# Peptides against a protein of PDB entry 8OXM, part 68

Target 1, 371 residues: chain A of PDB entry 8OXM
Amino acid sequence: FKAEFRLAGGVNLPKIIDCVGSDGKERRQLVKGRDDLRQDAVMQQVFQMCNTLLQRNTETRKRKLTICTYKVVPLSQRSGVLEWCTGTVPIGEFLVNNEDGAHKRYRPNDFSAFQCQKKMMEVQKKSFEEKYEVFMDVCQNFQPVFRYFCMEKFLDPAIWFEKRLAYTRSVATSSIVGYILGLGDRHVQNILINEQSAELVHIDLGVAFEQGKILPTPETVPFRLTRDIVDGMGITGVEGVFRRCCEKTMEVMRNSQETLLTIVEVLLYDPLFDWTMNPLKALYLQQRPEDETELHPTLNADDQECKRNLSDIDQSFNKVAERVLMRLQEKLKGVEEGTVLSVGGQVNLLIQQAIDPKNLSRLFPGWKAWV

## One batch from the design tools (peptide; aimed at target 1 G366 K368)

Design b2_p23_3_s3 (made by RFdiffusion4, then SolubleMPNN; from b2_p23_3, 15 letters changed)
Fold by OpenDDE base, seed 1:
Order: structure tokens, then C-alpha cells, then sequence
Structure b2_p23_3_s3 (fold): chain B 371 residues (1-371), chain A 23 residues (1-23)
């Protein structure tokens, strides 16, 4: 390790460290403290297994369908090392950076990202109808610009076309794998895009197994397929390449149901892997700017009063794990809302749910469903 | 170097605000 470290900012002040390997190669790493990287590490292992299944199938292999993975090394319950995703940028940083975001550059007369967020926060406690109307007003005055990512990075038309296809395939694979694992909607800063490959890297996998549905503002989409995500695919949008890649990914997942169920069962019952949503986690996920003022870190919760009967906690955990496994089995059988769907029918339903402005308008405003 | 550090810092503050929005 080099003797110097850089602070990567934010609340947990992680350290960027440079490490020279025994191979003489310099590798940048992110050391997180006060963060549990076990869920990220577990999800990366499941993604590697999904990639193995996708590589074994001729149709998904020919399409180069893969979910991008990064190395996670948990060091403790509150510390670990992440591989630095070199040559990536968060899609949120590209789109809605306050200084030089693509929305500001290409659509200077549209609403600012701050105005959009303010409008949606003002209606957060309002009816679904009021949320929908304000979301539609925001969408009319905040037009998608993510097409410009590939146009800025890839000047050669043949390379541009190839990279737009790589992006579309990456979105399709990550959307279907993410749906099967119940990752839900993904915050725009937790989706990285590779500036060379145009592939997505999903980071911070702290919400899995549909735990986003039990948040104070429940998730209403199966995955992030917002207007900018679709705009990056070009003129065909969700039709053609995206839909076909979703269907081929879903075919492989459904045909691998026994393997996926066995792996997820082992993970759900691992006593070292806490995937359940806790109230502190839920509050942090959906923290309002108004709530930042009152959370003094003085929750020295004295360890004494949580002698809740170990039997009732264990029975409640087992019932949640069983429900997650049942829902995973339903997804892998194509059971949606009590109906058995074909792969094409299931993928169509998921796409329609993900792009529906009524579903998007009901999401937590902090996750910026208009981007 | 400083611009890459500020960008890495902002990416990471973004990852943390997003960790703060996924934790």
C-alpha cells in the first residue's frame, strides 16, 4: 500500500488508497469504514453465478449478456475494501451535476434538477393523483438527455452504434437479474457507467429481496427504467434490442430456477448475512433534508432491553425468509399477480410497470424518478 | 490530479448519498 490516502468525501469519509500488487500493478481501492459491505459481497457472488449461467447459454453468450461485477472484500461488520471502478462515472453525476450536468448543458431552459426535486418533495405527502400531475409537469419541463453520453464519448458512428448496443444489453441484463434478486429501483448515483464500454456497474446493493417494498415509501417499479435510462438506448427505446435481451436473460434465469433457489436459500439462512430491512436502515434510505437536523448520534441504545424472546425473533425471520423464497420461486415460474406468464408476457409486464408514470410518480422523491 | 480527486470525491459523495438513499 502507498503511505498516502485520499478522502473520497461524504458522511463515512472513506479512504481512497493506492496498492501496488505483487505483479507490480498499481490498483486503486476504496476503504469504507462504518459500512457493512457483506451484502455487496454476497450480491457480487450471486451476479458472478448469474454471469456463469448466461455464459453457458448460447443465445445469451452470443449477445454478450453479463452483469458487471466489482471486487468486494469485507474486513469487518463495519469496514471493507472495494475495487475502484476505474473509468466509470455515476449516471447521476453525468446527468444532474449542478455545474456541468447534461440536463443543464443540453436543456438550459428546462427545470433545474433542484426545481424538479423541490416540486416532487412538496407533494410527497399528497394524494397519488397530485403526485402524478406534478410528476407529469416535471417530466414535460425536464426532457431526457442521456443519448448524449454515447455521442460525447464515441465520435465514430460505428463505435457509437456498438457502444449504444453494449449499454442497452447491460441495462437489460442488470434489470432482469436485479428484478429476480429484488434490487428494485436504483438511485442514479448507484448506477455507474463505464466511459469506455458503455456498460453499467451497479454499486451499493444494500436493498435486495424486495425489501424496497417495505420502506416508508414503498417501491412501485421492478427496476430503474426511467426516461434517461431509456433515452440512452436511442430511437428504439425499450423495443427491439432491450426487450429481446430481457427475454433471453429471463429465459436463462427461469431455466436455472433450482440452482438460483438453492443459492438464495443458503444466503437467506446464513446467520452472518443480515439482508432484512431494519428501521434505522429504512430511515436512512428515505431520509428527508428536514430530518438531517434531529439525528444526533446519541442513540447509545443500551444493549439491555432487546431481550425480545429469541424464539419470536427467529420465527419472524424464518417467516420473512420463506416469503422471499416463495416470491423468488414465483418470479422464476413466471407467476405475476397469481397468473402464469410466458417469458415474453412477464418481460412485457415488468417493462410496462417500470416505465409507467403512475408507478414512477409514487417513488420516493430522493431517488429522482424523473431522471 | 485534483480534478480527478474532486470528481472521485463527488462520485463517492454521490455513492454515499446513494448509500444514504439505499441504506
Amino acid sequence: as target 1 above (371 residues)
Amino acid sequence: MEALERRAKKIYEGMQKALLAEL
Scores: peptide ipSAE 0.000, ipTM 0.243, DockQ to the pose 0.041
OpenDDE base, seeds 2, 3, 4, 5: peptide ipSAE 0.006, 0.000, 0.000, 0.000; ipTM 0.293, 0.342, 0.341, 0.340; seed 2 fails the geometry check

Design b2_p23_3_s4 (made by RFdiffusion4, then SolubleMPNN; from b2_p23_3, 15 letters changed)
Fold by OpenDDE base, seed 3:
Structure b2_p23_3_s4 (fold): chain B 371 residues (1-371), chain A 23 residues (1-23)
Amino acid sequence: as target 1 above (371 residues)
Amino acid sequence: DKALEERAKKIYEGMLEALKASL
């Protein structure tokens, strides 16, 4: 390891360390503190399995539909080394950096990212109607700019076009697989973009199996398909390439039902895989500014032995696991709101849910649904 | 802090009720 480390931005102050491998190659490593890197490691294995299924299918293989994976080496329940995705940037860093963010550069007369966040925080405890009105005002005065990512990075028009297609395919694949697995907490810092491939890398996989729906502010969208995410696809938006790639990914997932259920069942009953939402994790994910002053770093998750009878915990856990499996089976059958949908119908419903400003306005302000 | 514990308990109770209501 080099003696120098850099702090990555974020609440947990992750340390970026440079290490030289036994092969003599220098690699950046992210050392996360307090995050359950086992969950990330397990979800990376599930993504690798999904990639294997996608590579077996001719239509998804021809489209190069894959989820970008990274290596996770868990060192403990609370510490590990993530292989830092070299040549990636958080989409939030590109879009809404205070100094040089793309919104400030391309839309200098729009609301600042801070003004947008403040407006949405002021209505956080208000009605859904008031949240919707303020969200629409924010959206009107904060126009998407993510199209400029590919334009800045890829000056050759033919390369630019291919990279925009790679981006669109990456969004489609990760959105559908993320939906099937019930992946939440898809805020702009948990989605990285590769500056060379234009593919997305999803990090911080700690909200899975729809556990985002039981947060104090429930997640109301199946995946992140916000205005900037759509703007990065170019003039076709969600139509054409994105929709077709979602449909082809969903076809492969639905046709792989038995394999996916078997894998998820093993994971849900793994006593080492804490996928359940707990109160401390919920407080961390949806912390209010008023609560930041009181969260002393010393709240070890170990000290709150809620002395619930182990038997009642185990029965409640089993019922939750069974429900997660039932809901996964429904998704893989195309059952949405009690109706069996075709692949095209299911994908259409998910796209409409993800872009609905009523759903987006209800999200926790920290998710930044206006970006 | 007792206030954080009470809030964590309320969040947990709300999660359990959300879990029961979704059964």
Scores: peptide ipSAE 0.022, ipTM 0.454, DockQ to the pose 0.046
OpenDDE base, seeds 1, 2, 4, 5: peptide ipSAE 0.000, 0.007, 0.006, 0.018; ipTM 0.245, 0.441, 0.360, 0.363

Design b2_p23_4 (made by RFdiffusion4)
Pose (drawn by RFdiffusion4):
Structure b2_p23_4 (pose): chain A 334 residues (1-279, 317-371), chain P 23 residues (1-23)
Amino acid sequence: FKAEFRLAGGVNLPKIIDCVGSDGKERRQLVKGRDDLRQDAVMQQVFQMCNTLLQRNTETRKRKLTICTYKVVPLSQRSGVLEWCTGTVPIGEFLVNNEDGAHKRYRPNDFSAFQCQKKMMEVQKKSFEEKYEVFMDVCQNFQPVFRYFCMEKFLDPAIWFEKRLAYTRSVATSSIVGYILGLGDRHVQNILINEQSAELVHIDLGVAFEQGKILPTPETVPFRLTRDIVDGMGITGVEGVFRRCCEKTMEVMRNSQETLLTIVEVLLYDPLFDWTMNPFNKVAERVLMRLQEKLKGVEEGTVLSVGGQVNLLIQQAIDPKNLSRLFPGWKAWV
Amino acid sequence: EAEEEKAEEITKDRELAAEEEVE
């Protein structure tokens, strides 16, 4: 074990450690004290199940739809450990870096990230109209730059297109799975982009199962489909590879709702922390019902096809009205 | 109460993360 450890930041102060194994290769682990990783363990297990189901299905096997997973080992009710992701860079560190940010490098005439943060802080005390107007003004003077990422990393057109296609597929699959699981904490620091495979990886998973509505600032989108992600998917935008991949993933999930419910039914017997406190779990049953409604496409008794559900999700995600009400720290304009 | 305290901590984390990005 290495004698030094680093802090990853945050109120809980997670610890980063390095271990040297028998082969001598250093492996980085993240011990997360004062936090419950049992929910993250369930998230990783359902991620692996979705990846296996996508691999089993012939339609998705050809499309090579995969979900990037990292091992999470719970150690107690209030602690655990997880595998650190190597060879990945944060999206916000690449895009909105103060020193060498992509938006500053490509578009120096556009508004800086500090100006946008100041405007968002000044407008949080305003009403809906002023928030919508400021958001539209910010979007007018802030063009997406993320499309140049592979252009700056993959000079060969074949490799560049391969990486762009893998990025688009990974974004579609991750967005579908996050909507199904109700993942809300999807700001720039929770998503890591690989420098080689160019596949997005979700690392935080801190809050999910429709927990953004509980937060003071509700989460009005099911997944992150901001202007930067859409521009980086290509000229075609959401139409094309993203829509088809979302439809295929939704079909696979509708075909395997039985396996998904079997995986998620680990609750109601060993409830995790932050629940059933302050004296057939209530919230567990509620989230199971919500997940079942999402999977069956019933909601309030209405039937919805896979294509219609995908179109509705795209419309909700790209709607500026929903983006205006989001948390300023979520970086909806980014 | 526990959900309210956790929501406050998450909000603080997001505020700190937003401040670090503009620093």

Design b2_p23_4_s1 (made by RFdiffusion4, then SolubleMPNN; from b2_p23_4, 16 letters changed)
Fold by OpenDDE base, seed 5:
Structure b2_p23_4_s1 (fold): chain B 371 residues (1-371), chain A 23 residues (1-23)
Amino acid sequence: as target 1 above (371 residues)
Amino acid sequence: SVLEERNKIIVKNMEEALKRLVS
């Protein structure tokens, strides 16, 4: 282990530790807290099951549709190491790093990442109309640059085209699987890109089963499909490859409804898997950068024993679990807003919801919807 | 570790649920 660690964005910053293996190979390791690692480990197993379903179908197998997975290694009762995918970078580090982010390099006359964040924080408590107007001003003066990721990493034109296609497929697969599982908190530090494959790696899976909708600032998008995410796909954007890969992934998920319902039912009722949103977790996820100074680091992991008063909590828990299962069943039937949609209709609705600037403007400023 | 044991139990329960669906 090297003595130096890097902090990867957020208050309980997962410590990136460089480890030399017994084979003499250096491996980056992500160190997280106990509860985050349990949720990540369980969701990685669900992703492996989704990958098995995608490999059984000829259309998804031919397209190599997979969600990237990583290994979780527990270090102690209170900490563990994620085997950090060697050669991954957070999309936020590439795009909006304070020193040398791609927005600053390619668009030096645009608003800085700090100016964008400040403008959106100033309107955080304002009307939806005021948030929308400021979000549109920010978007006009902060143009997407994520196309340059593949251009910097892949100098050969044939390799560049193949990697851009791999990226687009990875976004599509992770977006649909993430929507089915109700995966939230998809901010730019929770999504990594592999510098060799151009595939996405989703980390910090602690907001699942639509628990992002019960945050103080509720999540208003089904997945991250922001302007930079779309810019990485190239000139066709969400049309063609992305849409077709979403449809083929959704077809496999809908045709596997019984399997997915049974898996999720086992997880929801597992007493060892805490998926429910609690007030402390909600506060932590939506802390203001200004409030980071006042929250003493003494929120001991021991005070997360909010004494569940046993009797009233079991009935409330069962009702929430039943509601999650009902909503999952609706998604897998193509029921959206009380209407049964075709796979193409459902995927179209989800894309429109994810790219709608009205939905994006309502997100918590820390989610960085303008990126 | 307690975390490894918990994760093994969750994975086992998921695999048992999958076996019941394929049977």
Scores: peptide ipSAE 0.036, ipTM 0.633, DockQ to the pose 0.019
OpenDDE base, seeds 1, 2, 3, 4: peptide ipSAE 0.028, 0.035, 0.025, 0.030; ipTM 0.563, 0.629, 0.556, 0.578

Design b2_p23_4_s2 (made by RFdiffusion4, then SolubleMPNN; from b2_p23_4, 15 letters changed)
Fold by OpenDDE base, seed 5:
Structure b2_p23_4_s2 (fold): chain B 371 residues (1-371), chain A 23 residues (1-23)
Amino acid sequence: as target 1 above (371 residues)
Amino acid sequence: DALEERNKKIIENLKEAAEKLVS
């Protein structure tokens, strides 16, 4: 191990450590503290299985539809080493870094990232109408710039076009796989972009199986398809390549229903895989930046086992697991809001839900729905 | 040790479940 570490951006200040292997190769490792990396490790295996299904299908294989995976080595219940994807950056660091973010560089007369966050925090406890109006004002004065990522990194026009296509395919595959698995907490620091491939890497997979819907501020979108995410696709936006890649991914997922249900069933009933949302985790995920200074001491209180009767915990757990499996089966049948949809109809509904300003305005301000 | 063995066992159970469904 080198004695030097770099801080990666984000609340948990993860440490990037350079490790020399016994093979003499340098490997960058991210040491994440205070997070249970077991969820990430398990979800990476599920992504590898989804990739195997996508490689078997000729149409998804020809399109190179894959979800990017990384190696996770959990060290403890509260610490682990991620094989840090060398040459990745959080999309939030590129877009909304305080010093030199792309919004500040390309749109210097727009609202600052801080002004946008402040405006949305002021209305956090207000009506849905007031949240929508302020969100529309923020969006009017904070225009998307993520198209410049590929333009800065890829100067050759043919390479630029290929990388923009790789990005669009990566967004489509991860959005549909993420929807099927019910991934939440898709804020701009939990999505990395590879500076060489333009593919996305999803990290911090601790909100799965739609547990984001039971947060104090429930998640209202199936995946992140915000204005900057769409701007990175170029002039066609969600139409053409993105939509077709979503449809082809959804076709493979729906045709693999039995496989996906059995895998998720094994995970849900594994006593080692704590996927359930607990109140402390919910508070941590939706903690205000202003409250971080005061609540840090109280979260070190011992796991006082709330000795709920072991029997009532087990019955409540089994009912939640059954409900998750039923909802997964509905998604894989194309059942949305009690109606059976075609693959094209289901993908269209999910895109409309993800881009709807009314849904986006209702998200927790820390999710940064205007980015 | 015990946590690494536990995570290996979850990963092995997932691989075996995958292999059975993919065969």
Scores: peptide ipSAE 0.028, ipTM 0.643, DockQ to the pose 0.021
OpenDDE base, seeds 1, 2, 3, 4: peptide ipSAE 0.021, 0.024, 0.019, 0.023; ipTM 0.488, 0.637, 0.557, 0.531

Design b2_p23_4_s3 (made by RFdiffusion4, then SolubleMPNN; from b2_p23_4, 17 letters changed)
Fold by OpenDDE base, seed 2:
Structure b2_p23_4_s3 (fold): chain B 371 residues (1-371), chain A 23 residues (1-23)
Amino acid sequence: as target 1 above (371 residues)
Amino acid sequence: MVLEERNKKIVENMEEALKKLIE
């Protein structure tokens, strides 16, 4: 390791360190402190297993359907080393950066990102009807611009077209794999885009197995398919390439039901893998930007003193694990809302749920559903 | 048990479970 470090910015101020490998190559690494990277590490392994399933199938292999993975090395319950995703940017940084975001550059007469957030925060505790009306007003005055990412990064028309297809395939694969695993907290800072490949990298995998549904503001969408995400696909939107890639990914997942169930069962009952949502984690994920100052969660691991009877914790845990497995089995059978759907029917329902402005308007304002 | 050993054991358990289903 080099003796010098840089700060990556953000609340947790992760340290960027340069490491010389045994191969003599310099690699940037991100050292996160005060964060439990075990869940990220485990979910990266699950993604690698899903990628193995996708590579075995001829139709998904031909389409190069993969979920992007990064190396995670947990060092302690509160520290680890991440592979620095060199050449990636958060989609939120590109879209809604305070200084020179794409919305401000391409749509200077639209609402600012701050105005949109403020309007949605004002209605956060209001009815679903009031949230929907304000969300529609925000959406009318905040038009998508993510098409410009590929246009700025890829000047050659043939490369531009190829990269837009790579993006669309990456969104499709990560959306379906993420849905099967119940991946939540897909806000605009937890999704990186690779500036060279146009592929998405999902980070901060701390909300999985539909634990986003038990947040104080429940998650109402199966994955992020917001207007900017769709705009990045170009004029075809969710039709054609995206839909077909979702269907082919879902076919592989459903045909791998036994494998996926057994993997997830092993994980859910592993006493070393804490996937459950706790109240402090829930509060942290849905904090207001104004509340960021005070709650340094000293997640003192020593608050083991809630000796809830070990028996009641174990019974509650087992019931949650059983429910997660049952819901995973339903998804892999194509059971949605008590009805067995075809792969095309299931993918269609998930797309409709993800783009529904009624579902999007109900999300926590920090998720930025208008972006 | 160091966290690295725990994570390694989780990964090994997953890989063994996957191997048994693919063989």
Scores: peptide ipSAE 0.030, ipTM 0.505, DockQ to the pose 0.020
OpenDDE base, seeds 1, 3, 4, 5: peptide ipSAE 0.026, 0.019, 0.027, 0.021; ipTM 0.485, 0.447, 0.494, 0.499; seed 5 fails the geometry check

Design b2_p23_4_s4 (made by RFdiffusion4, then SolubleMPNN; from b2_p23_4, 18 letters changed)
Fold by OpenDDE base, seed 5:
Formats: sequence, C-alpha cells, structure tokens
Structure b2_p23_4_s4 (fold): chain B 371 residues (1-371), chain A 23 residues (1-23)
Amino acid sequence: as target 1 above (371 residues)
Amino acid sequence: EALKRRNEKIIENLQAALDKLIS
C-alpha cells in the first residue's frame, strides 16, 4: 500500500488508496468507512446475473446491454474495500462541482447549484403545489449541460457518436434493472460515468426493493431520468435508442420471471443480508447538510436499545419480504396500478413517471432532481 | 475473514439457485 491517500467526494469522504499487488500491478482501491458494503456486494452479484440473462438474448446481446459491475470486499458491517472504478467520475462532480462544474462553465448566467439547492430546501416542508412552482422556476433558470461530457471527452465525431450510444444504452439497462430490483437513492454522487466507455456505474446500493418509498420523503420516480441524464442522450432524448433499449431489457426481465423471483427470494430470507430500511439509516440518507454536526454523535449510542421482541420482528420481517416478492412479481407480469401492461406500455409509463416534474419536485432536495 | 466467508456463502447460494434455474 502507498502511504498517500486521496479523498473521494461525498459525506463519508472515502479514501482512495493505491496498492501494489503480488503481481507487481498497481490497483486503486476505495476504502469506505461507516457503510455496510454487504448490500453493495450482493447487489453486484444480482447485476452479474442480470448481465448473464441479457447476454443470452440475441437482441440485448447485439445492443451490448450490460450493467457495469465492480468488486466489493466487505471488511466489517461498517467498513469495506471497493475496487475503485478507475477512470470514472461522479456525474455530480462533472455537472455541479462548486469550483468548475459543467453548469458553471457552459451556463454562467443560470442559477448556481447552491441557489437551486437553497430554493428547494426552503420549500421542503411546503405543499406539493409550492414545491412544483419552485422546481419549475429552478428548472427554467438551470438548463441541462450533460451533452458536453461526451463532447469534451471524445473529439472524433465517429467516436463521439458511438460513446453517446453506449451512454444511452447504459442508462436504459440500469434504469430497467434498477426498477425491477427497486433500487433507490440514485442521487448524482451515487452514479459514476466511465470517462473511456461513457457507461454508468451505480454505487451505494443500500436502498433496494423499493425501500426508498418508506423514507421520510418518499421516492416518487422509478429511476433517475432527470434533464441532464436525458441531455446526455442527445437530440432524440428518451425517444428511439433509449426507449428501444428499455423495452428489450424489460422483455428479458419479464421472460426471466421465475429466475429473478427465486434469486430475490433467496436474498430476502438470507439472515445475513439486511435489506430492510431502519429509522437511523432513513434519517442518515435524508439528513440536512446543516444538521450533519448534531446527529453524528447520537448514531453511536442507540444501536443497543432497538432489541424489540425477537418474535414480533420475525413476523413483521416475513410480511415485508412477502410484500416485496408480490410487488416484484407484479412488475415482472407488467402489473402497474392494478392494470396489466404490454412491455411497451409498461416502459412508457415508467418513462412518463420518471420525467414528470410533479414527481421530481416531491423528491428530497439532496437527490437534486433539477440536475 | 468471517464476514468475507459469510458473503462468499450468500454468493454461492445465489449462484447455486441461478445454476438450478438455468439448467
């Protein structure tokens, strides 16, 4: 190990360390502290299984529809080593970095990222109508710039076009698989982009099986399809390549129903896999940046008293697990809001839900729905 | 080590469940 470390962005300031393997190769590793990386490790295996299903289908294989995966080595319940995704950057660092973000560089007369966040925090406890109005004002004065990522990284027009297609395919595959698995907490720091492939890498997989819907501010979108995410696809937006890749991914998921249900059932009943949302985790995920100073000391003390009666915990756990399996079965049948939809109908509904300004305006301000 | 072996066992159980459905 080298003696030097770099800080990665984010609340927990994970340490990037360089290690030399016994093979003499240098490898970058991310040391994440205070997080349970077991959920990330398990979800990476589920993504590898989804990739195997996608490779078997001719239409998804021809489109190279895959979810980017990384190696996770959990060291404890509160620490682990991630294989650092070498040559990746958080989309939030590229878009809304305080010093030299793409919004500041390309749109210097728009609202700053700080002004947008402040406006949305001021209305956080207000009505849905007030949140919607302020969100529309923010969106009008904060125009998307993510098209410039591929333009900065890929100067050759043919390479640029190929990489924009790779990006669009990566968004489509991860959006549909993420929806099926109920993946939440898709804020701009939990999504990395590979600077060479233009593919997305999803990190921090600690909100799964729709547990984002039971947060103090419930998640209202099936996946991240915000204006910058769409802008990266180019002039066609969600139409054409993105929609077709979503439909082909959804076809494979629905045709693999028995496989996906059995895999998720094994996970939900594994006593070693804590996927349930607890109140402390919920408070941590939706903590205000201003409140970070006060709540850090108390999170260490009360881990002892939540020994509620083991029998009532087991019955409540089984009922939640059954509900998750039922909802997964509905998704894989195309059952949305009590109606059976075709693959095209289901994908269309999910796209409309994900881009709806009313749904986006209701999200926690830390999710940055205007980006 | 114990946590690594636990995760390896979850992965092995998942892989065995997958292999049984794909066979």
Scores: peptide ipSAE 0.032, ipTM 0.661, DockQ to the pose 0.020
OpenDDE base, seeds 1, 2, 3, 4: peptide ipSAE 0.016, 0.026, 0.014, 0.021; ipTM 0.448, 0.567, 0.513, 0.540

Design b2_p23_5 (made by RFdiffusion4)
Pose (drawn by RFdiffusion4):
Structure b2_p23_5 (pose): chain A 334 residues (1-279, 317-371), chain P 23 residues (1-23)
Amino acid sequence: FKAEFRLAGGVNLPKIIDCVGSDGKERRQLVKGRDDLRQDAVMQQVFQMCNTLLQRNTETRKRKLTICTYKVVPLSQRSGVLEWCTGTVPIGEFLVNNEDGAHKRYRPNDFSAFQCQKKMMEVQKKSFEEKYEVFMDVCQNFQPVFRYFCMEKFLDPAIWFEKRLAYTRSVATSSIVGYILGLGDRHVQNILINEQSAELVHIDLGVAFEQGKILPTPETVPFRLTRDIVDGMGITGVEGVFRRCCEKTMEVMRNSQETLLTIVEVLLYDPLFDWTMNPFNKVAERVLMRLQEKLKGVEEGTVLSVGGQVNLLIQQAIDPKNLSRLFPGWKAWV
Amino acid sequence: SKFEDYEEKAWLNTFPISEPIPI
């Protein structure tokens, strides 16, 4: 074990440690004290199940739809450990870096990230109209730059297109799974992009199962489909590879709702922390019902096809009206 | 407490990874 440890930041102060194994290769682990990783363990298990199901299905096997997973080992009710992701860089560090940010490097005339943050802080005390107007003004003077990422890392057109296609597929699959699981904490620091495979990896998973509505600022989108992600998917945008991959993933999930419910039914017997406090679990049953409704496409008794559900999700995600009400720290304009 | 942590991280542009601390 290494004699030094680093802090990852945050109120809970997670600890980062390095361990040297028998082969001598250093491996980085993140011990997260005062937090419950049992929910993250369930998220990783359902991620692996979805990846296996996508691999089993011939339609998705050809498309090589995979979900990037990292091992999470719970150690107690209030602590645990997880595998650190290596070879990845944060999206916000690449895009909106103060020093060498992509938006500053490519578009110096556009508004800086500090100006946008100042405007968002000044407008949170305003009404809906002023928030919508400021958001539209900010979007007018802030063009997406993320499309140049692979252009700056993969000079060879074949490798560049391969990495762009893998990025698009990974974004579609991750967005579909996050919508199904109700993942809401999807700001720039919770998503890591690989420098080689160019596949997005979700690392935080801190809140899910429709928790953003509980937060003071409700999450009005099911997944992150901001202008930067759409521009980085290519000229075609959401239409094309993203829509088809979303449809295929939704079909696979509709075909495997039995396995998904079997995986998620681990609750109601060993409830995790933050629940059933302050004296058949209530909120567990509620989230199971919500997940079942999402999987069956019933909602309030209405039937919805896979294509219609995908189109509705795209419309909700790219709607500026929903993006205006989001948390300013979520970086909806980024 | 989770919201404070969320708020703090949400406003960051980069990771705040510290210098090494000896054990």

Design b2_p23_5_s1 (made by RFdiffusion4, then SolubleMPNN; from b2_p23_5, 9 letters changed)
Fold by OpenDDE base, seed 3:
Parts: sequence; C-alpha cells; structure tokens
Structure b2_p23_5_s1 (fold): chain B 371 residues (1-371), chain A 23 residues (1-23)
Amino acid sequence: as target 1 above (371 residues)
Amino acid sequence: SIFEGLKEIALQNTPPISEPIPL
C-alpha cells in the first residue's frame, strides 16, 4: 500500500488507496467505511456464475454476453475494499455533470439537469397523472445525448461500431440478469461505463430480489432502459441487437433454472447476507430534503430492540425468502402476471415495462428516469 | 467535424478525488 489515501466524493467519503500487487502493478482500491459490501460481494459471485452459464452457451459466448464484475473484499459489516473501476465513469457524470455534462454540451437550450430534477421533485407527492404530465414535459425539453459517448471516445468508424455493439450487448445482459435477480436502485451513479470497452459496470448491489418494490416509492421498471440508455445503442434502439441479446440471455437463464434457484436459495438463507429492505436503508435510498431534520444519528440504538422474538422474525423472514424464491421460479418459467410467456414474449413485456413513461414517471426523482 | 469538437471534453468527468492524505 502507498502511505497516502484520497477521498472519493459523495456522502460516505470512501477512501481511495493505491496498492502495489505482487505482480508490481499499481491498483486503486476503494475503501467504503459505511456501506455493507457483503451484498456487493455476494452479488458479484452470482454475476460470475451467470457469466459461467453465458460462456457455456454457444450463442451467448459468440456474442460475448457478460456482466462486468469487480473484486469485492468485505472487511466488516460496514467496511470493505472494492476494486476501483479505473477507466470507468458513472453514466450520470458523463450525461448530467453540472458544468460539462453531455446534455448541456449537445442540448444547451434544453432544461438543465437541475431544472428537470426540481420539476419532478415538486410533483413527488402528487397524483400519477400530474407526475406523468410533468415527466412528459421534462422529456420533451431534455432530449437524449448518450449516442455521443461512443462518438467522443471512438473516432475510428469501425471501432465506434464495435464499441456501440459491445455497449448494447452489455446493457442487454445486465438488464436481463438484473431482472432475474430483482436488482434495483439502478440510478445513473450506480451504472458505470468503461471508457475503453463501452461495457457497463453495475455497482452498489444493495437492492436485490425485488426489494426495490417495497421502497416508500416503489420501483416500477424491471431494469434501467431510459431514453439515454437507448440512445447509446444508436439508430436501432431496443430493436435488433438489444432484443436478440436479451432473448439469448433470458434463454440461458431459463435453461439454468435449477442452478439459479439452488444458489439463490443458499444466499437467501445465509445469515450473513442481509438482502432484506430495512427502514433505515429505505430512508437512506429515498431521502427527501424535508426528512433530513429527524435523522439525529442516535448511534445509541441499543441492541435491546432487536430482541423482538427471534422466532417470529425468523418465521416472517422464511416466508419472505420463500416468496422471493417462488417469484424467481416464476421469472425463470416465464410467468408474468399469471401468464406463461415465451422467451420473446417475456423479453418484449420487460422492454415495454422498462420504456413505459407511465412506469418511469412514478419512480423516485433521485432515480432520474428522464436521463 | 462533429467528431473533432467531442475530443476536448472527455478529460474532466472523473469524480473529484481529494488531495493525498497520509495513512
């Protein structure tokens, strides 16, 4: 380790440390001191398994369908070391940086990212109809620009085409695997893009197994397929390559049902893997500016109130775990809303749900569904 | 070309990293 650390920006001020490996290579490490990295570590293992399944299938292997993984070393319940994803940028940083964001550069007459967020926050407690109207106004005045990412980074037309294809494949693979695992909290800061590969890296895996649906503002989309995500695919959008890669990924997941269920079952019953949504985590993920006043850090929540009858909590937990497994089994059978769908029918439904402006308008404003 | 104007802005979008702090 070098004798110095740096702070990354953000609420948790994670420490960036430089480590020299036994191979003589310098590697940046991110030390998070407030986040439970056990969930990230577990989800990375699940992604590695999904990658193994995708590599065994000829159609997904030929397409190089993979989820980008990173190394996680949990050190405690509240601390761990992440591999700092060198050569990645948050898609939110590229798109909606206050000074030099792609929206401001390519669409200087559109609403600012701040104006969009403000408009959606003003209607946060309003009807779904009012949210939809304001979301449509925001979308009309905040046009997609993510096509320019690959154009900026890849000047050679042949390389540009390959990288746009790699991006589209990465979105497809991560969207379908993310849906199967019920991965939530897919805001624009939790999705990184690799500046060399154009592949996505999903971080902060703390909302899984559809626990985003029990947030105070429920998640209404199966994955992030917002207008900028689609714009990055180029002229074909969600059609052609994206749809076919989703179908091929879903086919591999459905054909691997027993393996996926067995592994998720082990994880759901792992006493060290807290996947359940708790009220404090829900408040942290969906903080309203009005709610900042009551979070006195009572660091003195004595261990006494967690002595609610362990037996009744265990029975309630087991019923939640069973429901998660049942819903995972349904997804892997293609059961949506009580109907059995083909792979193509299921993928089509998921794409339609993910791009529906009625679903997008209902999301928490911090998710930035207009980006 | 549209492609030439895109080259300058790619450098600034790294999250702010603090100055080095001793361990």
Scores: peptide ipSAE 0.026, ipTM 0.310, DockQ to the pose 0.214
OpenDDE base, seeds 1, 2, 4, 5: peptide ipSAE 0.019, 0.010, 0.006, 0.022; ipTM 0.310, 0.394, 0.332, 0.295; seed 4 fails the geometry check

